# Peptides against a protein of PDB entry 9IZ0, part 3

Target 1, 345 residues: chain A of PDB entry 9IZ0
Amino acid sequence: ITCLGSNGHTYKQLVKGGNDDLRQDAVMEQVFEQVNGFLRSYRKTSQRNLSMRTYKVIPLALKTGVIEWVQDTIPLGEYLDSAHKVYHPKEWSLSTCRKLIAEKQMEDLETRLKVYDLVCRHYRPVFRHFFLESYADPVQWFTTQTNYARSTAVASVLGHVLGLGDRHGQNILIDKTSGEVIHIDLGIAFEQGKKLPVPECVPFRLTRDVVDGMGITGVEGVFRRCMEFTLETLRREEDSLLSVLEVLRYDPLFSWLISPLRRMKKQKMQLENFNQPESGNITTDASRDPKIQRNNVSGESEAERAILKVRQKLSSTLSVEASVGELIRIAQDPSYLALMFCGWS

## One batch from the design tools (peptide; made by RFdiffusion4, then SolubleMPNN; aimed at target 1 R98 L196; its pose is not in this set)

Design b1_p29_8_s3 (failed a check: the pose's geometry)
Amino acid sequence: EPPPLPSKLELLEEEEKKKKEEEEKEKLE

Design b1_p29_8_s4 (failed a check: the pose's geometry)
Amino acid sequence: ELPPLPSKKELLKAAEEKERKEKEKEELE

## One batch from the design tools (peptide; made by RFdiffusion4; aimed at target 1 H168 V198; failed a check: a stray cysteine)

Design b1_p30_3
Pose (drawn by RFdiffusion4):
Structure b1_p30_3 (pose): chain A 304 residues (1-257, 299-345), chain P 30 residues (1-30)
Amino acid sequence: ITCLGSNGHTYKQLVKGGNDDLRQDAVMEQVFEQVNGFLRSYRKTSQRNLSMRTYKVIPLALKTGVIEWVQDTIPLGEYLDSAHKVYHPKEWSLSTCRKLIAEKQMEDLETRLKVYDLVCRHYRPVFRHFFLESYADPVQWFTTQTNYARSTAVASVLGHVLGLGDRHGQNILIDKTSGEVIHIDLGIAFEQGKKLPVPECVPFRLTRDVVDGMGITGVEGVFRRCMEFTLETLRREEDSLLSVLEVLRYDPLFSWLGESEAERAILKVRQKLSSTLSVEASVGELIRIAQDPSYLALMFCGWS
Amino acid sequence: STCRKLIAEKQMEDLETRLKVYDLVCRHYR
């Protein structure tokens, strides 16, 4: 539902009747805003202008809340389905991949990796082409690319820290003229998903297409640097963060999918921010564990 | 067959739908 504005600007409101965890989304957005404040009160984490982008959430009811449909965007999942067909029509469709993996579900590890390797060899990455031929001449394109890299890196580090759940393309919105990513529908949090009926391996969203969209350079450069600066900044302001997560713990609103999984979850948060391992080594291990095909194969259908 | 590809349909679905479909499949397959 799109309304005009007194200043003359239209605002789009996405109202949902489905039982999306909009209250959890709201509290998560509050945490994200406070994180933006942390990144704002620091030298390195603000020269890059890095921020975990937040979209305003106004949940009138958990089942029937209303959120801000962000200014003109194309969701990642709804995108690169058309781009896959237009750019690579010869290669296989999502239908062949999907249920072919469906055949992979009951198979062993080697079979799962083999079939996944086959399908991934057949479906070359295509998201790299969104930033080309869409935005503008090169300066704006590069600004948009670095904005996407930064925003996705910060969002991914924060999701790993807070154990964010679903990370399919249907839950990712790319801005367009700016390039900052907006994660949507973050109902599953505090390590909720991996432990699904169907298990997962990847801690944060990192497919082949996503790393292809970061540029010619994969996730080694601006992405890693932004991630590591984010990790160090989050560690430096750790006490305030755990204070925020504690106040989340003691209220019965945040979903942590007496004693609760929230305690163990924040303990894991502290471990993830623990200074025992160097931050650079932590970022390296995170990139490896999110990029390796062995982990990617068991994730779920698609996710090429 | 019904289970496999039904889970494939679940690929593009949200969490509740995935849980529901999987619970249905589990209730059916003992």

